# Designs tried in a protein design run: peptides against a protein of PDB entry 3PUK. Part 102

Target 1, 227 residues: chain A of PDB entry 3PUK
Amino acid sequence: ERGLKSVVWRKIKTAVFDDCRKEGEWKIMLLDEFTTKLLSSCCKMTDLLEEGITVIENIYKNREPVRQMKALYFISPTPKSVDCFLRDFGSKSEKKYKAAYIYFTDFCPDSLFNKIKASCSKSIRRCKEINISFIPQESQVYTLDVPDAFYYCYSPDPSNASRKEVVMEAMAEQIVTVCATLDENPGVRYKSKPLDNASKLAQLVEKKLEDYYKIDEKGLIKGKTQS

## One batch from the design tools (peptide; made by RFdiffusion4, then SolubleMPNN)

Design b2_p12_7_s4 (from b2_p12_7, 7 letters changed)
Fold by OpenDDE base, seed 4:
Structure b2_p12_7_s4 (fold): chain B 227 residues (1-227), chain A 12 residues (1-12)
Amino acid sequence: as target 1 above (227 residues)
Amino acid sequence: MEIDWKYSEYKK
């Protein structure tokens, strides 16, 4: 399975970079607070260079004009980001860049879009929405090797109730071993609906963690690690 | 994991 970060990067590459790519052309990329975090989470600077980005600039900062280069705006559809864009292209006589490609991370309200259109439509080569409104986190994904876990946890047959408990105990033990290996005593979060399986498993894990970390090597109670 | 990617293009 491919990690979430790689999936997100591939989608950005397809939706943004491939969409505005021109042979031999380099662009300046403008980012806001959210997209800075987003790209930082799923790519490296070298990746952006390979996509034809020569310089990355913060849209909120004062920037010197580079009138011979086109700009790629990968920004959130917020008044703040849009206002910064408008300052770059709002004046016909003093455009900061040759042209703009705009990719919004979410739905752009009509009010903001119309404001852009009214001010600098001739400078815009692309204006698209890509629905990426989250930061991918590669959580440590662990697989549990418990035979028939799926079957017993989701079986409608009441005769499997005892087997379900055994399976859940086994899973909880494995999870605790992972925590122990990582030297972590985490808080446990779960979704209680539609079935109570997650809740039951969480309770088992919490109980086993308490037992495991009740007394450390020095005879002291080990507190919860940062969540 | 399945991600539902949405893509739209604005018209000038």
Scores: peptide ipSAE 0.015, ipTM 0.430, DockQ to the pose 0.077; fails the geometry check
Fold by OpenDDE base, seed 2:
Parts: C-alpha cells; sequence; structure tokens
Structure b2_p12_7_s4 (fold): chain B 227 residues (1-227), chain A 12 residues (1-12)
C-alpha cells in the first residue's frame, strides 16, 4: 500500500522499533501529545505489541516505576517532553525504568540535548532523530501539529507578526518532514489570495527543502520531483 | 533520512 499512513508506519518501524528491538524483550513506550496522535493515525495497538511494546504510557502523567523494564521514548523535542524524561531518570535511586531509548520526531536543539546528556547519559542506550512531524490523515492527506496556527496566521493584530513567523517556520519544518518521509523533493504550489500567507509558507518550505537535501547521507542533492 | 550524528557524538 502506497498510502501516507503505511509509509509513516514503515518509517517508524524501521527507524524506531527495529533499531531498538531485542529478541524476547518487551519495552514500555512513552508518548507525548504529538506522538500519541501520530501512532494512533498509522497503527493499532496490536501492531505495537508485535513490535515488542507491552505498555504505552503518557509521558506527562505520573507513572509508577517499572525498574526492571527498559523504556522507549518516542517524543517531540520540546522542553516539556524532555523535562518529563529527565524526571524519570534524574535520580539514580529513583529511576522509573532500567534504561532509555530516545527517538525524537524532529531536530532536538543542542540546549535540550546537552541537558539530557548532562543528567541522564548513563541511562540512555539510543538517541536518534527520525524527522516525522506530521499526522497522516489518509493516503495523500496530512495535518500539522502547530498550536494556534490558525489564529496567528490570520490575526489582523500587528503585534502577532512575530508569532506568526514562528508558526509558519514550524509548519514549514513539518511539511519538510512529509517530503522526507515520502523521499520527495517537490516544487511548491500555492494560492496567493486573499493573503500572502501561502506565498510566505511556500518560500519557507522551498528553503528548508533545499537545506534538508543538501545534507543527505550521501552528500548528494536530490533533484526536484513532481508533486 | 535518519539523523544519528548526535548519538554518535554522544557515544564518543
Amino acid sequence: as target 1 above (227 residues)
Amino acid sequence: MEIDWKYSEYKK
């Protein structure tokens, strides 16, 4: 199946589950708000069981320690999610789990990474960024997880201009992860009216696509594809 | 593309 959901699932399976899988080993998986939506959109609980996940927990919730089991953190690189992770492993005597595998859905800023490294380095077995920051809705449709995007994009208040730029950057980054997931480098088309928001977003996406494909594993620049 | 450079640096 060529649907976006299946592509996303295959990528997660390869990048996350296959990467940390050990025969006969079960893990607890910690999810945040975004990754909960993401997995819900592209897999079933039975699929996760087949991948060696016995229990799914919300990273934001207070949880009882299961010190004999390793934990798989599939989370967004946000201060909130990272702080919750750090609380799980901040104290040697109070570790929630035996060890951690961390998979970020997007680029983790150095500030957050260094914070993790400084406090929990001995507990971490893996730390990777897999670049999936969108929710597949159907075969060719996806949604973005950018809080208040609608409000800031269409706000008539000039004081929101800075925030509007931030949300557009976030949207562009997530769109690039869609392209990366599909292994595509498309040209961007948009409707220019009634506002120039679409044009601005398109330019951001184009720029970020260029940057992304300049740093591929082989050091090659992927040519433009048709979308 | 998977980004693993941070992990590689972390393990050094």
Scores: peptide ipSAE 0.019, ipTM 0.497, DockQ to the pose 0.107; fails the geometry check
Fold by OpenDDE base, seed 5:
Structure b2_p12_7_s4 (fold): chain B 227 residues (1-227), chain A 12 residues (1-12)
Amino acid sequence: as target 1 above (227 residues)
Amino acid sequence: MEIDWKYSEYKK
């Protein structure tokens, strides 16, 4: 019950499904590549049905309009996913659904957010960031969705240095979402040898945790938790 | 439209 999968599911249930739930209303849920993996890792189709989801669709695919139903977009804040959303509700064509609820798995850049506001604001009922950017594998294990992380972290090619930084930043951000999901502010431990990758990642995580927990939702400072 | 940026403070 306290496994990571359960915690993730509870957070999604509260932040997404409970937030947009209306009695007797069914929604179509739009997922991208990451959120498909995420939901598959922490829930079953029966769980989604209980939350008022009747159909799951891939946001990247060309879909037929269902104009009488509202759509729940649970997507990553990427240009690709956002562009697909915009095609569904853009002014250039008839909207595919009655209205939209958007829940991003991470911070949505202002550029993407502004693009949404400029074209589709009237169709959007909710727009929230949840900050769950990891995949729970088991009770205490998760994976990160950072493509080619291993390659760039361990590449001896100096030309990959900039990519390595980007990858490490992304990993650190995702680790922070784990901590946030668990409501923990841990001290970070790592093994330093043979490479300094773990040390660098730890420093990034510590910094981001510090920034994240400077002020919590109630304006309080959350101290370090025992780890 | 209701917009909530909850849980995004670490990126600021």
Scores: peptide ipSAE 0.016, ipTM 0.471, DockQ to the pose 0.503; fails the geometry check
Fold by OpenDDE base, seed 3:
Parts: C-alpha cells; sequence; structure tokens
Structure b2_p12_7_s4 (fold): chain B 227 residues (1-227), chain A 12 residues (1-12)
C-alpha cells in the first residue's frame, strides 16, 4: 500500500474515477500512448471494471460510434491527443459518444484548451487537469516519458540547444509531478560531472517545486520535506 | 446539464 504504484493509482481513482462516477453508469475510456503505459503500470483491467469502465479504446485508432455511452478521456495534453478528441466530437452529425469527460495528465496549454472550448464545449461535462506525468516502475522508481531526451541532452550540435531546453523543461515538470503525487517538497541532489545536464535539470526542478508549493490548497506555504 | 471546467489547484 505504500509503494509508488499504489499511490499513483489512488490519486487517479480519486481525481478521475471518483470525480465522474455515477452509480450504475458505464463509460468507455479513451487512452493515448502515455496513459496506456501509466494505467498498465499501476492497475489491472479488473480495477478499471470496478470503476465503471466497460471498454478501453486507443484514441489514435479509428473507432465505431457508441452514441448511447459517455466517454472518459484520460489523455496527455498534446496536440495529437487533443486533435483525436476533436475528431470524435467536431462533427455535429458524427459525434462518436454521448458526452465527454476529459482528464489531462498535466497542465493543458491555453491554446489547446481554447481550441477544445471553441469546438466541443457543448459535449464536455468535465475538463480537469491532474498532475501525473510519469510512469511508476516499482515502489521507489519511476521513468519519464520525454521523446528524444537522450539525443538532445547529449547532442554536441549547437543547433539543438533550443530543443535541449524544451526537453529539460519537460523532464523537470514530470519530476515535479512525482513530488506532487507523493506530497513531498524535497531538496534535489545531482551528479555534476562530466556534463552540466544534471545540474541544469536540478535547478529547473528546484525552481518548479518552489513555484508549485508556494501556496497550498489552503493558502499556506509548504516547507521543505526531509524525504 | 452541468459543464465543469477545472484546472489543477496548484498550476494554471
Amino acid sequence: as target 1 above (227 residues)
Amino acid sequence: MEIDWKYSEYKK
């Protein structure tokens, strides 16, 4: 019960499933690549059935309409996933589902949020951001899902500097979601050599943690933890 | 029909 996987599952259950659950109602759940990995790492299909999910579908695949059922979208706030959602509800005559509940794994950029609001607001019952953008591997180990992170972090080509910064920011954000999930505000340790990548990442994480925990839900400043 | 749009409590 104290492992990272169980903590992640409990957070998803409270933030997503409990939030939209109605007694006796079944939903279709739409997942993308990241959330498929995420749920696979911390729950079983039987767990999802208990939460009122009858079928899991890949958001990127072509799907037949099930117009009598509501859909639960648990997806990353990416243009690709959002575009797939929009295709499901963008046509007045070809809505695939009765209604949509959307839960993003992280902060959704205003551009994407506004695009959804402008196109499909009438079909959406709930749109919420949760802060889980990492994959728990074991009780105390997690992995980050940042495309091409290795390439850009270690590329000697100066032309990749801008992309490296974007990758570093994404990694830092995911690390912060781990801390948030565990309700921890730790100090950051790193190995400085041979490159300064770890130092840069640590600084980004520290800054983002400071911003994240500046004011808690009750308006109180959360101090550093010793974990 | 209720439409509920919410962001995370800590990040917006």
Scores: peptide ipSAE 0.019, ipTM 0.490, DockQ to the pose 0.278

Design b2_p12_8_s1 (from b2_p12_8, 9 letters changed)
Fold by OpenDDE base, seed 5:
Order: structure tokens, then C-alpha cells, then sequence
Structure b2_p12_8_s1 (fold): chain B 227 residues (1-227), chain A 12 residues (1-12)
């Protein structure tokens, strides 16, 4: 009934919480808009308490320092979220927390990564990219988070063609994260009419799936699974 | 993963 939600939670538990767990240690967890929705979709506060999280804070909001505690940042690799993180640790004397564990929901661009490295590398105990960029809704249903996707995909204005392509690429990346989370390499099925958006998206997904499994963490080539 | 190796080198 909640198969996808359970899988997502298990992956987060393994990739994030187990990765930075220290016995007897409590952490403050910082979330952004996406990860707030993500965790809300697949766990409860009690679950987070069991994982050693004492408090959840919104990374975008002003927060009081808790300098004796380490912080777990579970955030999207966006300039906004990264900038908020940097505000917490960019100053030597004004660090909000003792140290940081950073877990990105997707690939962090080099520009952002380098910015982090240059400013507060000494404060970071762990930095890891996981691959969950979707919201689980049902056992086999998920929602993507791509701003303005509807607008650009259905825009009649030819001037939006390039933006439409960017949006579709972003959606394709997120779909691949679902497949990666489920350890699947499915055949992609779609409704092609009346617009070609679905076909284009399917092609992007297929390509990105191939790329992902060619260079996955295990170095394995995964064949197609049942769709 | 090359990126992950770099991350580990820098922060682990």
C-alpha cells in the first residue's frame, strides 16, 4: 500500500541517517522546501527522533545558534539552499552549529560545490549526494518538483522552446532518481498525443537511465526491467 | 563515481 514511501524512507535512513549516526549524539536537521515535502511524505517526526534528530528547522528561516550541536543538512543542491547553509557556517565566529553533515538530494553542480569548499570546508564532516528528487504519493505514484513545468510544456510560444527543453531535462532527471531508488531500469511507456511532450520526455528518460547505469556507484550495467 | 570520490577526499 505504501511501497514507494517505504522504499524512500529506507533509502533516506540508510544513505543519510545511518551514514552520519553517532551513538548518543543528537543533531539538528535543516530542511528546505523540497526535503520538507519529501520527509513529510514518507515519515513522521517520531521516526526522525528515532534517528537522532532533536529538532527540524527550515533552512530559509532565521534561526538561533545552537553551537554545541551538529547539524544535518538534507537539502536540494540549489543556490538558495546552499546560500542559506553558507550563512550558517561562512563566518568563523558566527557558526550556528558545531559542524555540518550535508546530504544533497541530487547532483550538486561544481559551482555550488566549489563555493562550499572554498568557504566552510573545515566545518563539514560529511558531504554526500543521494539520488531522491521526487515525492512519493502512493505505492506506485510519485510527484515531480519542477517549477513552471506546466507553463513551459504547454506554452504555445515558440520562444519558450529552450526553456521547455530545460524543464523536460529536469523532469527526466527526477524520474531517473525514482528508478534509481527502486533499483529499476524500466521500459518507458507514455501517451504521445496530442502533444509530443511525453515522447520527448520518454526519450530523455531513456537516455538518462542508460547514462546513470553505465556510471552507477556499483559500476554495473543493469539490464531493462519490467515496465 | 568521480564526484563522490572527490567529496570523500575533501570531507571524510
Amino acid sequence: as target 1 above (227 residues)
Amino acid sequence: NKRRLEVRKLFD
Scores: peptide ipSAE 0.024, ipTM 0.570, DockQ to the pose 0.532; fails the geometry check
Fold by OpenDDE base, seed 2:
Structure b2_p12_8_s1 (fold): chain B 227 residues (1-227), chain A 12 residues (1-12)
Amino acid sequence: as target 1 above (227 residues)
Amino acid sequence: NKRRLEVRKLFD
């Protein structure tokens, strides 16, 4: 068993591939930096072929139109990725694919969502937000994708305090996605260091877990599963 | 976060 990798793959299969699958239909899949790493961590190309993906393309690269095929965008809700999507569908004359299915790895800000809605809603068959913002490494190990996290967390420069908070919040969000993926609401423990980073992060995670489990798909509140 | 869902569908 692949542990966390298997769980992540199962989640992606259910939330993304099963959601947009049509028998006999092949799609081009567009990935960004994060989702490339994510899929690479939990599946093989053969797995993607079985899910109806014929070609994988990098959303950031220039691509030739394949107007007869639908595109599956599995991307992070970032301005860069969204802008690339909009370039593919923003103009009818420049439409690169037949239609789009969009699956975001996390919450898409209203500003980005509205931008998409205003420009190319007619081309979009599906748009969903899923909560997988981490990279599984092994059965009990995962990594986070937070730019400059190490730098800001350990920066002695007080001018970086605000950025440090942003980084920690991003880390906390991604940790919550791990819990959501595992369907767990654990108690948070940390090992204290000279800096209070661990304590602050733990508090953020606890808060975000509470917020997350206040509302789920069934309107249920999940209790603590671990101490 | 009021929009926090495991899977959220934005378009039908």
Scores: peptide ipSAE 0.020, ipTM 0.558, DockQ to the pose 0.472
Fold by OpenDDE base, seed 3:
Structure b2_p12_8_s1 (fold): chain B 227 residues (1-227), chain A 12 residues (1-12)
Amino acid sequence: as target 1 above (227 residues)
Amino acid sequence: NKRRLEVRKLFD
């Protein structure tokens, strides 16, 4: 078995494709940089065809309208991706597609959500956050996608302290999505480094895990998983 | 989660 890759694919299939499936209907799927990497890591084009996707498009590119087809946006909750979506359905331009289904890979900030709500809510048939913000590499290995993480985490310049906090928060959030995907609430282990970044990250992960399971769909608090 | 449910209610 493909291990983590299979688990990720099954979650995407259930949370995204099964959620918006309509028998006999084909959709255009819009991907950004992260979700392109994500899907490439855990599925093939033939898998997407089986899920009713006729073609995949890059959300960043200038695309011609296909007004008779609905669009499935599987994107990161970033200003760049959201802005591209808004160009497709906003009031300033004609709608490129018949309707939109939006699935965010992580929590969408209220600022971005409100921007979407204010401009094109009538065009949106579904909007969900599925909480998969990592790339599966192997059965037990994954990578995080946090821009400039290395630079800010290891910067000796105090002026970068605020940015360091931002990247560490992002890293912690992505780690939590791995745990959520695997339905685990692990004890966090780390190896200390001179800058104590690992310790701080561990604390952030622990806090976010607690918050996640307190507000899960069933309203249950999951106990710690032994490892 | 609660956030997901809230988003659903706004667009369904």
Scores: peptide ipSAE 0.019, ipTM 0.563, DockQ to the pose 0.586
Fold by OpenDDE base, seed 4:
Structure b2_p12_8_s1 (fold): chain B 227 residues (1-227), chain A 12 residues (1-12)
Amino acid sequence: as target 1 above (227 residues)
Amino acid sequence: NKRRLEVRKLFD
């Protein structure tokens, strides 16, 4: 069995670095909080150097322009990260880099996408969604990036029901990215608790898996691969 | 996937 970390790295290498690679070209890579954790979990700086990354910058920080270099944005499709990108390319006078390659870790909402398109489309050479929104911890262990997940999932307050659903959906989406990365369509198992959270999450995952494989990039509709 | 292709077309 292949370790999850190695699989994730291979996926990133193929989907991101190989996709934007140009012989002899070095890029600045911009990371956000999630992708920093993600890359830290599955690669070393030397690996990134081998992929043509000269420096890594935090997208949230105020950075000095390097106008002669292209930038690789490996970021989450969040308003915060997108806003930082827009600051880099939102105006001709404020362009920090020569051009941008954008790779989102998950589905980018149309609102954010349209915002990017409207403001700096000419600066963007690539824009892709690679569907890796989890952190590999061990060979078969991963964590999710869903803020306040614990709070909302276990809140007895009915007023949090809406947020609980949002969190559950976010978790389900990220779990699906794990399955997609591993090219798996598993049977979902859960442990029942006093609350139906596990059951609800399982149902969401099953549904989203079905939806995902309907539009799989490989053109395959996969049956269950795991019990 | 379909989304990726569509996104690329929008920025070409």
Scores: peptide ipSAE 0.020, ipTM 0.563, DockQ to the pose 0.438

Design b2_p12_8_s2 (from b2_p12_8, 7 letters changed)
Fold by OpenDDE base, seed 3:
Structure b2_p12_8_s2 (fold): chain B 227 residues (1-227), chain A 12 residues (1-12)
Amino acid sequence: as target 1 above (227 residues)
Amino acid sequence: NERRKEIRKLFD
């Protein structure tokens, strides 16, 4: 058993590959920096072939059109990744692929979602948001991907306070995706430091967990677990 | 989830 890696892979298989599967059909899969790391951490190329992926491409690279094939975009909901998608389908030039299936690793901001709707809606066969915004490394260990987290969390400059809040929010969201993936609603524990960073993060996680399970797909409130 | 319902309506 691969622990967290196995759980993550099963979730991706169910939420992404099973969702867009068509018998005998091959797709090109487009990945960004985060999803490349994510898939590399929990599967092999042979696994992707079994799921109907013939080729993996980097969304940031300039790619040649393959107009007869559909594309599966498994990407982060960032301006950079979304802009690359828009260049594939929303430009004056011919679209690079036959159609698109889009799966975001987290909630896509309304601004980005509206931008996609306005320019590429006719090319999109499926668009979903899944909640996997972390990298599994071990059975019980994962890594968060939050740029400049160290700098802003430990900055003594008061002018960085607003950015620190943004970083804390992003970290909390990613932690919640771990809990959601494992179907857990744990009590949050933290180690105290001279700064209140750990306690602030804990509070954000607890609040987001409450919100997540209160308004989840099943409409059920999950009780606290001893995770 | 209202957001998911919206996505389904538009793209499914």
Scores: peptide ipSAE 0.025, ipTM 0.603, DockQ to the pose 0.575; fails the geometry check
Fold by OpenDDE base, seed 1:
Structure b2_p12_8_s2 (fold): chain B 227 residues (1-227), chain A 12 residues (1-12)
Amino acid sequence: as target 1 above (227 residues)
Amino acid sequence: NERRKEIRKLFD
């Protein structure tokens, strides 16, 4: 009954922990608000210990330097999280850890990526995007994390139309990450009324699915999954 | 794919 949770965990294990694993090496793992929720939803602390994580810390908090240990940053590609990382490695005198492995939950904007590259490139051993931007709850249920989504989607004020579109795009992107994680290209179904939100979201998801599988890692076009 | 290659060149 934990199908989606197990799939998400397996993906994180392969994409993050196996990617940076070294025999006998322990790392400090830094999490932000989203990745704290994500890992809490699909694993236990004992699982993280088995993957070589000695301690978990919040990236937003002031932390004591542990200069002999490497740090694993599993974070969202946000200005806030990136700024916290830059504070940890931005100067030689302020380096909190021996080196950094960075794994972003989604596409990192070029502006943020360039900031990291310009200031901390020598301290970074790995930098990857793993495309998991949702929280698994049950075997077939997940939760999206889009700020103010409820407010804008159900706002009766026409002045919020542009903001509503931005929210819809963000939601569609996160849904596509679910499909990618499950290796599915489904037909999209929705319930309409009283608003056209579901229809608009469905159209965005279909478009983004097409774009994703056209440019997938294998260079193959995946057909629609039977449902 | 191109972006992933770029990331690898810079940090791997």
Scores: peptide ipSAE 0.023, ipTM 0.611, DockQ to the pose 0.557; fails the geometry check
Fold by OpenDDE base, seed 5:
Structure b2_p12_8_s2 (fold): chain B 227 residues (1-227), chain A 12 residues (1-12)
Amino acid sequence: as target 1 above (227 residues)
Amino acid sequence: NERRKEIRKLFD
């Protein structure tokens, strides 16, 4: 068994499926691009069926209403995914589903959250933020999903410095989600290259890890684990 | 934590 994949699946099972499970109830699950990849990496359709998911739908696609069924939205906190959700529930007369359970893969910005709250709060049964923003590849390997990361990190153009920082912060955040998922606070190690990208990223990760554990829901400050 | 509490208050 692949360790990281199993851990991710267990986390999703606990944080998402167990959280909204009702005996005898089937749900439609809506996925976006990221969560499609995420679930594909750590589970099978049979696993989802066992968790009460009857059908998986792409949130970006036009879908026929199934008004008698509740929907589980497992999506990234992006404007695109949120907008698609809002389209499903924005109309009082033609909600696509009976109700919604929303689980974000990461922190949802206040702007998006407020937009959801203002438009379709009555349709939402649950809204939670989980902390999984990576794709498990192997037992100890994960993939980050940061658009244009390669381009900006290796850009020699000084004009891209600000964008490079944004990308690095996004990467660092995703790495923190890995650590959170594994319940680890590791010492960050990196190989030095001519560019300071690795060092900068490491510093960002350490900072974000510190911040994460300082505000840990359990109120526990977890010390550094062995790297 | 406060935000999560708010979310729970709003949707729970």
Scores: peptide ipSAE 0.022, ipTM 0.586, DockQ to the pose 0.492; fails the geometry check
Fold by OpenDDE base, seed 2:
Structure b2_p12_8_s2 (fold): chain B 227 residues (1-227), chain A 12 residues (1-12)
Amino acid sequence: as target 1 above (227 residues)
Amino acid sequence: NERRKEIRKLFD
């Protein structure tokens, strides 16, 4: 049993691959930095082949058009990734692929969503947001993708206080995606150090968990689980 | 809060 890796793969299979699967159809899959790491952590190329993916491409790289094939974009909702997508479909005459299926790893901000809708809506067959913003490593072990987290969390410079808060918010949000993926609402525990970072992060996670389960897709409030 | 839905369909 692969624990968290298996759970993550199952979630991706259900939310992404099963959602856009067509019998006998192969797709090109576009990945960004985060989703490359994510898939690498929980599946093999053979697994992707079984899901109808013929080739994986890096969204950031310049790619040759394959106009007869549909593309599956599994990407983070960042300006960089979205911009790369828009380049693929921004021109009517120079679309790189036949059509696009887009699956975001997190909530796509309205600004980015509107930008996509305005320019490429006709090329998009599916667009969904899924909440997987972490990298599984071992059973019940994961890592977060928050740039400069270490630097800001441990910075003694007061000028970095605002950025520190942003980083903590991002970490908390990603932790919540772990809980959502595992279908758990755990009590948060932490080890305190001279800095109150752990306590602050714990509070943020608790708050976000509360918000998440209060408005889940089924309208259910899930009770606390053991953690 | 739309941000907290685990899977949200934006396009059909």
Scores: peptide ipSAE 0.021, ipTM 0.607, DockQ to the pose 0.512

